# Ledger of designs, part 74: peptides against a protein of PDB entry 4N78

Target 1, 186 residues: chain A of PDB entry 4N78
Amino acid sequence: HFQVICRLLGYQGIAVVMEELLKVVKSLLQGTILQYVKTLMEVMPKICRLPRHEYGSPGILEFFHHQLKDIVEYAELKTVCFQNLREVGNAILFCLLIEQSLSLEEVCDLLHAAPFQNILPRVHVKEGERLDAKMKRLESKYAPLHLVPLIERLGTPQQIAIAREGDLLTKERLCCGLSMFEVILT
Target 2, 155 residues: chain B of PDB entry 4N78
Amino acid sequence: MAELQMLLEEEIPGGRRALFDSYTNLERVADYCENNYIQSADKQRALEETKAYTTQSLASVAYLINTLANNVLQMLDIQASQLRRMESSINHISQTVDIHKEKVARREIGILTTNKNTSRTHKIIAPANLERPVRYIRKPIDYTILDDIGHGVKW

## One batch from the design tools (peptide; aimed at target 1 L174)

Design b2_p27_3_s4 (made by RFdiffusion4, then SolubleMPNN; from b2_p27_3, 15 letters changed)
Fold by OpenDDE base, seed 1:
Structure b2_p27_3_s4 (fold): chain B 186 residues (1-186), chain C 155 residues (1-155), chain A 27 residues (1-27)
Amino acid sequence: as target 1 above (186 residues)
Amino acid sequence: as target 2 above (155 residues)
Amino acid sequence: DKKKQEDIIEQFREENKDTVYKYFNSE
């Protein structure tokens, strides 16, 4: 589903969706969640000492239940605050999954474009073969596919300009060094 | 342009008129041949003359049709070439617009991105200063980053 | 009679083939 969304929206659509999600997350964090956190901090016990281990697990649980009774009984926490936190979590996950899906699409595009851009894969050298000879053979094999040099030789000035710009845009992808998710976490 | 105009305005209409005139002339020739055959004392000579006129007439019509057909074909070829040029121009404009749209889109999404920090440590550093949107510095694409994602085709 | 007519027509075509070609090529 996320791959389809990435293909459908493209960079423009993804940017718009991400911007709106960031606005929503910001609104939730600075508004409702902040208010609940402040309220929770006010009702939180000022001194919460670790109970003695001698009380066993049931006694420790009862102790914490008693200390946190006001927090647990805060009905709005369950209904509103946790829902907002879930929404934030979902937004973060959505952004992560979109970025991952986009990165996969970009990698595929780069791989498909590579033969046309004089980008050759590193060939695994079998024992006894010279790497240089294999690389030269690959270069020779793919030389006729180099699009920009071909257009520079045979094309009009306008076609050359478009080809160069297209080549640049094909090479420059987000997955090569940029992260949206890191911005969101930030 | 001048050649196409000449074909459309002069050569093709002229060829059509020539065919029409030829038709009228052929009818006259036919009438002449018929009358000549009836009135001539030497029927064999009249027949040979009729055969000669028939051959000439057929050759003339064939020539006129061929010339007209070639002119029409030439006209169509010129028009096809013009259409191809127009198509090329439209494609060029379309590609230019698409590139522009892509650049705009990339700028927009670029604002939402930061450089991948290779540092393993999840320091959730609260960004103190909104670092100015790091201008998308065209860094040389290090494709080695892709080495870990792609199952290298073991050729 | 039909065969004779066809032969005469074919002979006429062959005899005049060069004349038609010359006329067609005499631009």
Scores: peptide ipSAE 0.017, ipTM 0.654, DockQ to the pose 0.005
OpenDDE base, seeds 2, 3, 4, 5: peptide ipSAE 0.014, 0.000, 0.015, 0.012; ipTM 0.648, 0.652, 0.660, 0.655; seeds 3, 4 fail the geometry check

Design b2_p27_4 (made by RFdiffusion4)
Pose (drawn by RFdiffusion4):
Structure b2_p27_4 (pose): chain A 186 residues (1-186), chain B 155 residues (1-155), chain P 27 residues (1-27)
Amino acid sequence: as target 1 above (186 residues)
Amino acid sequence: as target 2 above (155 residues)
Amino acid sequence: SVLGIENVDEKAKEVVQEAWEKLEEAS
């Protein structure tokens, strides 16, 4: 699903959705969640020590049950507080997961662009062979596929300018050195 | 474009009227051969001149049509090339617009991004100079090696 | 650069090479 969502939305669609999810998280955190956090903070026990081990675990469980009774009995703790938090959590997970799908989408695109952009994988080296001497030979084999230099050789200035722009857009992807989840949290 | 204007404004309309002139002039020439036969004292001679005019009329109508047909074809060939060049230009404009829309979309998501500081190194990196193997040499106990440390006491 | 990525040629090359190395290992 996320894979399809990434393809259909593109960069502009994903960006707007992320910007809108930030507005939703802001609306919830500064809104209903904040109201209920301030309300439950008063219902909270002003102080609550952690009992020594001596009291034993059953006596500690009893102590936490009494000290946190008002939290345990709060009627809207699930239907509201947990619900709102779940929505915020899902919004964060969406941003993380959608970025991962975008990364996979970008890397695959780059793999198909590599033959037309003079990007060769490492080649096996036998005895008496140097990668320096061999990689350059392989580059000659795929020389007819190097797109930008071919168009600069036979193309019109208009075709060349358009090729340079398209080539820049093809080789520059977010997965090459950029991320979003960090900015989302910040 | 100059050859097209010449075809559209003069050579086609002109060669076309020259055809209409043939329409009117041939009906005159048909009457003349009938009149020249009637006035003719020599019927065989007047028939041979009618035949001459018939053959000449045929050669003329075939020439006028051929000339006009070549012009119409040249016009269509030129117009076909115009569409070829126009499509090429429209495609470049389309590619340019696509590049622009993509730049706008990338600029929009670029706001939500930062550098991912990732690097690549080796599993093990040996030091530039390996530790020298120090030979063992016996030496006596010396109770004066600390005399210079702090407020020593020499003996 | 549209996105402000430095050394786009080097970075794109590195990503493609790393992806091909992973596919070789998976094979």

Design b2_p27_4_s1 (made by RFdiffusion4, then SolubleMPNN; from b2_p27_4, 8 letters changed)
Fold by OpenDDE base, seed 3:
Structure b2_p27_4_s1 (fold): chain B 186 residues (1-186), chain C 155 residues (1-155), chain A 27 residues (1-27)
Amino acid sequence: as target 1 above (186 residues)
Amino acid sequence: as target 2 above (155 residues)
Amino acid sequence: SVLGIEDVDAKAREVVEEAVEALEKAA
């Protein structure tokens, strides 16, 4: 599904969606969530010591339940605050999945473009074959497919310029060194 | 352009008129030949003359048709060439626009990106609304590094 | 004679065929 979304939106669409999501996340964090966190901090017990391990898991749980009784009973936490946190979480996950899907699409594009850009795949050399000979054969085989040199030879200056720009755009992809998710986390 | 105009306005219409006139003349020639054959005492000679006139008339019509056809073909070739030039121009513009749109899109998304290799410096770089220049990674990219990205296809 | 008409028809056909061929070549 995310791959389809990436294909449909393209770079611009993804950017717009991501920006809007970031705005929403920011609004949620700085607004409602922050207010609830502040309120919760005010009602938090001043002294909450770790219970002795001797109480066991049930006793420890009961202890914390008692200490946090006022917080647990705060109904607005479940309805509003947790919902907002879920929204933030979903937004983050969405961004992550979009980035991953986009990276896959970009890699695929790079792989498809490689024969046209003088990028040869790793050659598996069978035993007895010289790597150099195989590489030369591959180079010879794909040489006619090199788009930019071909257009430079046969094309108009305008076509050459477009081909070079297209080649550059094809090579320069986000997956090669850029991460959106890291920005989202900051 | 001048040649095309001449073909469209003068040569082709002129050729069509000439051909039409030739058809009307052929009927007259046929009538003449028929009458000549009937009236002539030497039927063989009259027949030979009729054959000669027929051959000449057919040759003339064939010539007119050929000339007209060639002119039409030439006109079409010129028009086709013009269309090809226009198509080339449109394609060039379209490609330029597409590249521009792509660059804009990449700039927009680029603002939302950071370099992967940058140490996770905890500095919450506030997404400064600063138009981050499209960070193009222009370094020769070893695409083998991408083999582990996605399906992990080991090539 | 009927033979003369056939000859004329044959020649006419030949001229037309040549003209068609010329048109096809010109195309």
Scores: peptide ipSAE 0.014, ipTM 0.533, DockQ to the pose 0.006
OpenDDE base, seeds 1, 2, 4, 5: peptide ipSAE 0.019, 0.018, 0.016, 0.019; ipTM 0.561, 0.564, 0.561, 0.572; seeds 1, 2, 4, 5 fail the geometry check

Design b2_p27_4_s2 (made by RFdiffusion4, then SolubleMPNN; from b2_p27_4, 8 letters changed)
Fold by OpenDDE base, seed 1:
Structure b2_p27_4_s2 (fold): chain B 186 residues (1-186), chain C 155 residues (1-155), chain A 27 residues (1-27)
Amino acid sequence: as target 1 above (186 residues)
Amino acid sequence: as target 2 above (155 residues)
Amino acid sequence: SVLGIKNVDERARQVVLEALEKLEEEA
């Protein structure tokens, strides 16, 4: 399902949705949830107060009833807070799952781009074939597709510089992006 | 994620239930103390007992509230951390998308550039000393690590 | 400090439970 969503939204759509979700979650965390937590913290000290012995039995009972009332109010606040936290959690999980799906797409894109970036796939050598011969064949097959060398041969110095920079940026950024996903997924 | 899940599914709900149960129990204890005080010939002793129960009850409730509050705070901290990580990830994704778009654009440009140069066969004598680009045998990024993660979620 | 609070809580719970049991026995 998330893969389908990712495909439907595209990279830009996914990014926008994720940004909006993050904003919403951040707003919930910094606003309502924080306020509830603060309120809860304020109620806690009141509950910890021991009734003064001077109030007698009726006074102690009244105090106890008052404390119970505060607990009920606190419990209600907690319930609302927990619901909001659940929503936040679900949103986070949703985002994580989208990121995972997107990472798969990125990997696929990288794999598709690999022949153009002089990245040869790991060749499964069947029994009896020399690894070197297979690699040489693959290199020969994909050699015309190498963008950087092609641009280096056919491009202007500026184009070559951009291509190299882009290639480097692509390699570095994609690697960094994938590594981050791996960290999140671990 | 496991810690967050435990907090959301077990610790926080458990704490809430414990608090509600405590409320009910405390109400019963209060009623008992009231009745005991009324029926007791030794009112002073009954009062002291009531005070003791009240003190203990309040301490218990305070503990429960504190525990629950701490769990909520911990949950919030975890979520905040996750959000920060996610934000970073989104930025990286956005960059990756831009790079990808750039790559696609570059491919398109590359195709366009090759078509223009097909007509003039001028022998661009590639200087012989093309420094063999150091075959950065970049260790193929082992993408297989991602294969194990995708199979677990039976959706 | 946390251990002390836990001990108090457990004692308080026991007292509450005992009180409830007594109430049930009297009823």
Scores: peptide ipSAE 0.025, ipTM 0.323, DockQ to the pose 0.007
OpenDDE base, seeds 2, 3, 4, 5: peptide ipSAE 0.021, 0.019, 0.019, 0.022; ipTM 0.534, 0.536, 0.545, 0.553; seeds 2, 5 fail the geometry check

Design b2_p27_4_s3 (made by RFdiffusion4, then SolubleMPNN; from b2_p27_4, 10 letters changed)
Fold by OpenDDE base, seed 5:
Structure b2_p27_4_s3 (fold): chain B 186 residues (1-186), chain C 155 residues (1-155), chain A 27 residues (1-27)
Amino acid sequence: as target 1 above (186 residues)
Amino acid sequence: as target 2 above (155 residues)
Amino acid sequence: SVLGIEDVDAKAREVVEEAVERQRLAA
């Protein structure tokens, strides 16, 4: 599903969606969640000492339950906060999955473009074959597919310019060195 | 443009008119030949004359049709050439627009990106690209480094 | 092409010759 979304939206659509999600996340974090956190911090006991170990595990647990009773009750009453946190979590996951899907698509595009861009696949040399001879054979095989040189030879100046720009755009992909998700986490 | 206009406005209509006129003339010639053959005492001479007129008439019509056909074909070729030029221009514009849109899209998404932190530990094992001392052959960009990005598509 | 006209002329001549021959046989 995410792959389909990436294909449908393209770079521009993905950018728009990511920007909007960031706005939503920011709004949730700076608004409702922040308010709840502040309120919870105010209700937090200022001094919570560890009870004596002599009370045993049940006694210690009961002690902490008693100390945090107001917080637990408040949290239970404020289900909206948990919902907002879920929304934030879902947004983050969505961004992650989109980025992963986009990266996969970009890699596929690069692989598909490779024969046309003078990018040869890694040649597995079988025993007895000369690597150099095999590479030369592959180069010769794919040489006619090199799009930019072909257009440079046969095309108009305008076509050549477009082909070069297209080639550059094809080579320059986000997956080669850029991360969106890291920006989202900052 | 001038040639196309001449073909459309003068040559082709003129050829059509000539062909129509020729049809009328042929009918007259046919009537003449028939009457001449019936009335002539020398049937052989009349027949030879009819043959000559018929041959001439057919040749004339063939010429007119051929001329008209060639003019029509020429017209169509000119129009086809014009359409091809227009198509080329439209394609060029379309490609330019698409490239521009893509550049804009790339800029927009680029704002949302940062450089990947290369964790020191992943030695990009540069595949020992056997530096083929091959001439100015653009070193194939090894994209296998990207294979580990995402759901680990092992190619 | 001039060649096309020659072929048409040749065919036209053939048709005329056949027609003349038919008239000759009918006479």
Scores: peptide ipSAE 0.019, ipTM 0.574, DockQ to the pose 0.005
OpenDDE base, seeds 1, 2, 3, 4: peptide ipSAE 0.017, 0.015, 0.017, 0.017; ipTM 0.570, 0.583, 0.570, 0.582; seeds 2, 4 fail the geometry check

Design b2_p27_4_s4 (made by RFdiffusion4, then SolubleMPNN; from b2_p27_4, 7 letters changed)
Fold by OpenDDE base, seed 3:
Formats: C-alpha cells, structure tokens, sequence
Structure b2_p27_4_s4 (fold): chain B 186 residues (1-186), chain C 155 residues (1-155), chain A 27 residues (1-27)
C-alpha cells in the first residue's frame, strides 16, 4: 500500500504530505500537548522512582498505573491529549513507512539503472577463473548499454544535456544518504 | 520551405491542370482518329496512325501521372520531415520541463531531509544505583489547573 | 547535485552492491 502511495505521489506529492504532517505535528506538540505536559509536570508526584526490575514488566506497569491512576482517570487527558498523541504517533508512523517504501523503490530504480550507468555487480569468482578476466568480460558485455556515453557519441548537444541531467537524477536518490524520518524526530 | 511552397502552389496544381488538359486532348484525338478511319480509303494506314497516336497519348498521360505522383510523394516527405522536426522539438521541450519539475520537487523534499547519521549503537548503560522504593503517599491532584485548556470539570 | 549529496556515484554503487548482496543471501 505504501509503495503504491509513493508511486502515486512522487517526490512532489510526498514532500507536500510530509510538510503538512510536520505542520500538524508541530501544532499539536506546541499546543495542546505542551499545555497538558506542563500541567502534568506540576501535578506529577515528586517521588516517582523506577520500581525494581525484579517486579517484571507487568509489575512495573501496575506500579506506574497505580501511581498515575488519578492522572490517567482525568477525562480530558484521555480524550484530548491521548487523541493528539495518537495523531502524532500515526503521523510519525506514516512518515516512517513512506520513507521505507520510497527507499525500496529508489533502490529498485538504482538496480535497474545500474547496467546503463556502468555500475557492475560484485563478481563472484569461481575457482579457476581470473577475477580480472571475468570483470573485463562483464565490462565488455555491458559497455554498449552505457547510455550517457552512447548519447554523447551519437546525440545532439541538447540530447546530451538531457541525458546527463537524467543520469544525475537517476543516481541522486534519498536512499543514498538522506533521511526524512530523522528530521521528523528532531 | 521554398520547395514545399513550390510543390503546393505551382507544381502539383500545374500537374493536375496538365492532366486535365491531357484528358480533353485525348478526347479530341479519339474523335480525330475515328473520323480519319471512316473517311480514309486505306483503313490499314488509318489504323496504324490511330495506334501511333494512342501510344503517344498513353505515354504522355503516364508521364504526367508519374510526374504528379512523384511531386506529391516529395511533398509528403518534406511535410513528414517537418513534422518529425517539430515532434523532436516538442519532445525536447517536454523533457526539459519534466526535468525542471523533478528538480523542483527534489529540492522541496530535500529540505525535509538530513544526512543519515550512522548512529553507532550506543550501549544503553543501566544506571547502577537502584534507588530504594519510597512509600508513595497518594495526594489528591487538583485538576482545576487544566480548566483553561479544555472543558473544565467543576468539582 | 540537486539534493546536495556528496559522492553520489559512489553512494549509488554502495546501495546497489548492498542490495545485490541481500538478494544473493536470500537466493
């Protein structure tokens, strides 16, 4: 589903969606959530120590539930604050899943483009074959597929410029070193 | 452009007119041959003359048709070439626009990205001092402070 | 570079190589 969304929206659509989600998240965090957090900090028990790890996860949860029972029972906190937190969580999850799906799509595109861009896979050398000979054979096999050099030889200056720009756009993907999710977490 | 214009305005219309004129002339020749055959005492000679005129007329018409056909073909070739050039130009513009749009889109999304920090897995160091559980005395929490944020519950 | 990615060619190669290795491990 997220792959389809990525394909449908493209970079422009994803950017718009992410920007709007960030605005919404920021608004929620700076508004209602911040106010509730400030209020909760004022009413929080001063002595809320971590229970002993010996109680296990269920015991720890019960301990905190008991200490925070009055806070959790506050109706406005449950309805408004938790809903806003849910929305923030959903937005973050959505961004993560979109980024993952986009990365997969980008990797696939890079893989498909690799033979045309002089990117050769690592060659497993079988016993008895010279690595150099095998690499040369592969290079020779894929040499005719090198699109940019081919167009540089046969194409018009305009075609060459377009081919180079297209090649750059093909190579320049977010998965090569950029993360949107890290920006959201910050 | 000049050649195409000549073909469209002069050569092809001229060829069509010539072909039409040849048709009218053929009719005259046919009438002449018919009358000549009827009036001639030497029917064999008249027949031979008719054959000669027929052959000449057919050759002339064939030539006119061939010339006209070639001119039309040439016109079509020139037009096809012009269309191909236009198509190439349009495609180039379209590709340029698409690339530009893609660059803009990527710049926009790029603003929303940061470099992947290879976060070294920071070992979570557990704090050493287990603080003694202090007896929690439940004090009633006054939630009236939240009345300014939502639908305040009056107690 | 539109995105400001340094050494995009090398990074693209690394991504492709890693992807190929993963595919080979699954095969």
Amino acid sequence: as target 1 above (186 residues)
Amino acid sequence: as target 2 above (155 residues)
Amino acid sequence: SVLGIENIDEKAREVVEEAVERLEEQA
Scores: peptide ipSAE 0.175, ipTM 0.656, DockQ to the pose 0.655
OpenDDE base, seeds 1, 2, 4, 5: peptide ipSAE 0.017, 0.018, 0.015, 0.078; ipTM 0.329, 0.557, 0.519, 0.637; seed 2 fails the geometry check

Design b2_p27_5 (made by RFdiffusion4)
Pose (drawn by RFdiffusion4):
Structure b2_p27_5 (pose): chain A 186 residues (1-186), chain B 155 residues (1-155), chain P 27 residues (1-27)
Amino acid sequence: as target 1 above (186 residues)
Amino acid sequence: as target 2 above (155 residues)
Amino acid sequence: SLKFLEMNIELAEEALEEHEEEEKEEE
């Protein structure tokens, strides 16, 4: 699903959705969640010590039950507090997962562009062979596929300018050195 | 474009009227052969001149049509090339617009991004100078090696 | 998307076709 969502939305669609999800998280954190956090903070026990081991675990469980009774009995703890938090959590997970799908989408695009952009994988080296001497030879084999130099050789200035822009857009992807989940959290 | 204007404004309309002229001139020439036969004292001579005019009329109508047909064809060939160049230009405009729309979309998501500081190194990196193997040499106990440390006491 | 890569491929093919037509006219 995320894979399809990435393809259909593109960079502009994904960006707007992320910007809108931030507005939703802001609306919830500064809204209903904040209201209920302030309310439950008063219902909270002003102080609560951690009992020594001596009291034993059953006596500590009893102590936490009494100290946190009002939280345990709060009627809207699930239907509101947990629900709102779940929505915020899902919004964060969507941003993370959608970025991962975008990374996969971009890397595949780049793999297909590599033949037309003079990008060769490491070649096997036998005895008496140097990669320096061999990679250059392989580059000659795929020389006819190097798009931009071919158009600069036979193309019109208009075709050349358009080629240079398209080649730039093809090689520059977010997965090359950029990320979003960090900015989302910040 | 100059050759097209010449075809559309003069040579085609002109060669076309020259065809209409043939329509009117031939009906005159048909009457003249009938009159020249009637006035002719020599019926065989007047027939041979009618035949001459018939053959000439045929050669003329075939020439006028051929000339006009070549012009119409040249006009269509030129117009076909115009569409060829125009499509090429429209395609470049389309590619340019696509590049622009993509730049706008990337700019929009670029706001939500930062550098991912990732690097690549080796599993093990040996030091530039490996530790020299130090030989063992016996030496006596010396109770003076600390004399210069702090407030020593010499003996 | 591979769209911009396909566009560059199409431009390169057109340029080769035009160069072949020039060679034929010279011949």

Design b2_p27_5_s1 (made by RFdiffusion4, then SolubleMPNN; from b2_p27_5, 13 letters changed)
Fold by OpenDDE base, seed 4:
Structure b2_p27_5_s1 (fold): chain B 186 residues (1-186), chain C 155 residues (1-155), chain A 27 residues (1-27)
Amino acid sequence: as target 1 above (186 residues)
Amino acid sequence: as target 2 above (155 residues)
Amino acid sequence: SLRHLQMMIELAEEARRRAEEARRLAE
């Protein structure tokens, strides 16, 4: 599903969706969630000392439960705040999945374009074969498919310029070192 | 351009007119041959003359048709060449526009990206700076990501 | 998408055709 979405939206569409999601997330975080956090801070015990370790985990839990009783019983926290947090989480997950799907598509595109751009795949060398020889053979095999050199040889200056731009756009993809998800997390 | 103009305005119309005139002439020749045959005492001679005129007339028409056809073909070839040039130009413009659109799109999405951290130890999460040049890792493309394709993995 | 690749392929084909035509005219 996400692959289809990526194909449908393209870079521009994905960018727009991501921007809107970021806005939504920001709005939720700075709005409702922040307000709840502030409210929670008001009801938070000012002094909460670590209970004695002698009480064990259950005792410590009960202690904190008692100290935070008012917070735990805060009904709106469970309904509205958690819902907003879920929305934020869903948005983040959506972005992650979109990025992953996009990366896959980009890699596929790069793979398909590679023979036309003098990009050789990783070659598995069998025993007794020389890597260099195999690479040379592959280069020779795909040499006629190298589009930019062909166009540079036979094409007009305008065609060459367009071809170079196209080549660059084909080679440069987000998966080549960029991440959207890291930005989302900031 | 001049050649095309001559073909369109002079040669082809002229050829069409000539062909039309030949039709009229053929009719006259036919009438002449018919009358000549009827009035001639030597029917065999008249018949031979008719054959000669018929052959000549048909040859003339064939010539005119051939000439006209060749001119039309030439015209079409020139026009086809012009269209190809125009198409090429339009395509180049379109391609340029597409490239531009793609660049814009990539800039937009690029704003939402940061360089992947190569270091496992320090995750530097920096906001995307528009002024920062997009740095691409010039490393061999890892195609291993495709290894999961075809194995029923859903994304 | 591979549209830019396709674009390059088309350009290459066009260039090849033009070269071939030029060669024919030179002969």
Scores: peptide ipSAE 0.401, ipTM 0.772, DockQ to the pose 0.795
OpenDDE base, seeds 1, 2, 3, 5: peptide ipSAE 0.023, 0.021, 0.020, 0.013; ipTM 0.640, 0.640, 0.626, 0.642; seed 1 fails the geometry check

Design b2_p27_5_s2 (made by RFdiffusion4, then SolubleMPNN; from b2_p27_5, 12 letters changed)
Fold by OpenDDE base, seed 5:
Structure b2_p27_5_s2 (fold): chain B 186 residues (1-186), chain C 155 residues (1-155), chain A 27 residues (1-27)
Amino acid sequence: as target 1 above (186 residues)
Amino acid sequence: as target 2 above (155 residues)
Amino acid sequence: SLKHLEMMKQLAEEALEKAREAELAAQ
């Protein structure tokens, strides 16, 4: 599903969606969640010491439950704050999944385009073959597929310009060194 | 452009007019041959003359038709070539626009990205002083003391 | 999408076709 979404939206659509999601997340964090956190801090016990180990696990749990009783019973926390946190979480997950899907698509595109762009795969040298000879054979094999040099040789100046721009756009993808998710997390 | 214009304005119309004139001439020749045949005492000679004129006239018409047809074909080829060039030009404009749109889109999404920090895995230089793992001598907790409280299977 | 690659392929095809036409015209 996310792959389809990435394909349908493209870079423009993804950018718009992510920008809007960031706005929503920011609004949730700075608005309702912040307000609830402030309220919770006000009602939080000023002194919460570790209970004595002598109370045992049930006693310690009961102690903390008692100290946090007012917070736990705060109905608005469960209904509104947790829902907003869920929305934030969903937005983050959505962004992550979109980025992952986009990265996969971009990698596939790069791999597909590589033979046409004079990008040779890393050759696994079998025992006994010279790496240089294999690379030369590979270069010779793929040389006719190099589109930009072909167009530069046979094409019009306009075609060459378009081809170079297309080549650049094909080579420069987000997966090459950019992360959207890191921006979302900061 | 000049060749196409010449074909459209001069050669093809001229060929059509020539063909029409040839038709008119053929009619005159036919009338002449008919009259000559009727009036001639030597019908065999008249027939041979008619045959010769007919053959010549047909050859002339065939030539005119062929010339006209070739000119029309040439015209169509030139027009087809012009259409292809126009299509190519439109495609290049479209491609340029698409590239521009893609660049804009990439700039927009680029604002939402940061460089992947390749965390150089700092080789955790194992501190040279392997602090001797303090052999936690796990004193075996002798749980045999608990054997008396549960249903001790008296083996 | 491979849109840009496809674009380059199309340009290459056009360039090849033009080159062929030029060769035919020279002949």
Scores: peptide ipSAE 0.328, ipTM 0.761, DockQ to the pose 0.753
OpenDDE base, seeds 1, 2, 3, 4: peptide ipSAE 0.023, 0.000, 0.314, 0.017; ipTM 0.611, 0.642, 0.756, 0.614; seeds 1, 4 fail the geometry check

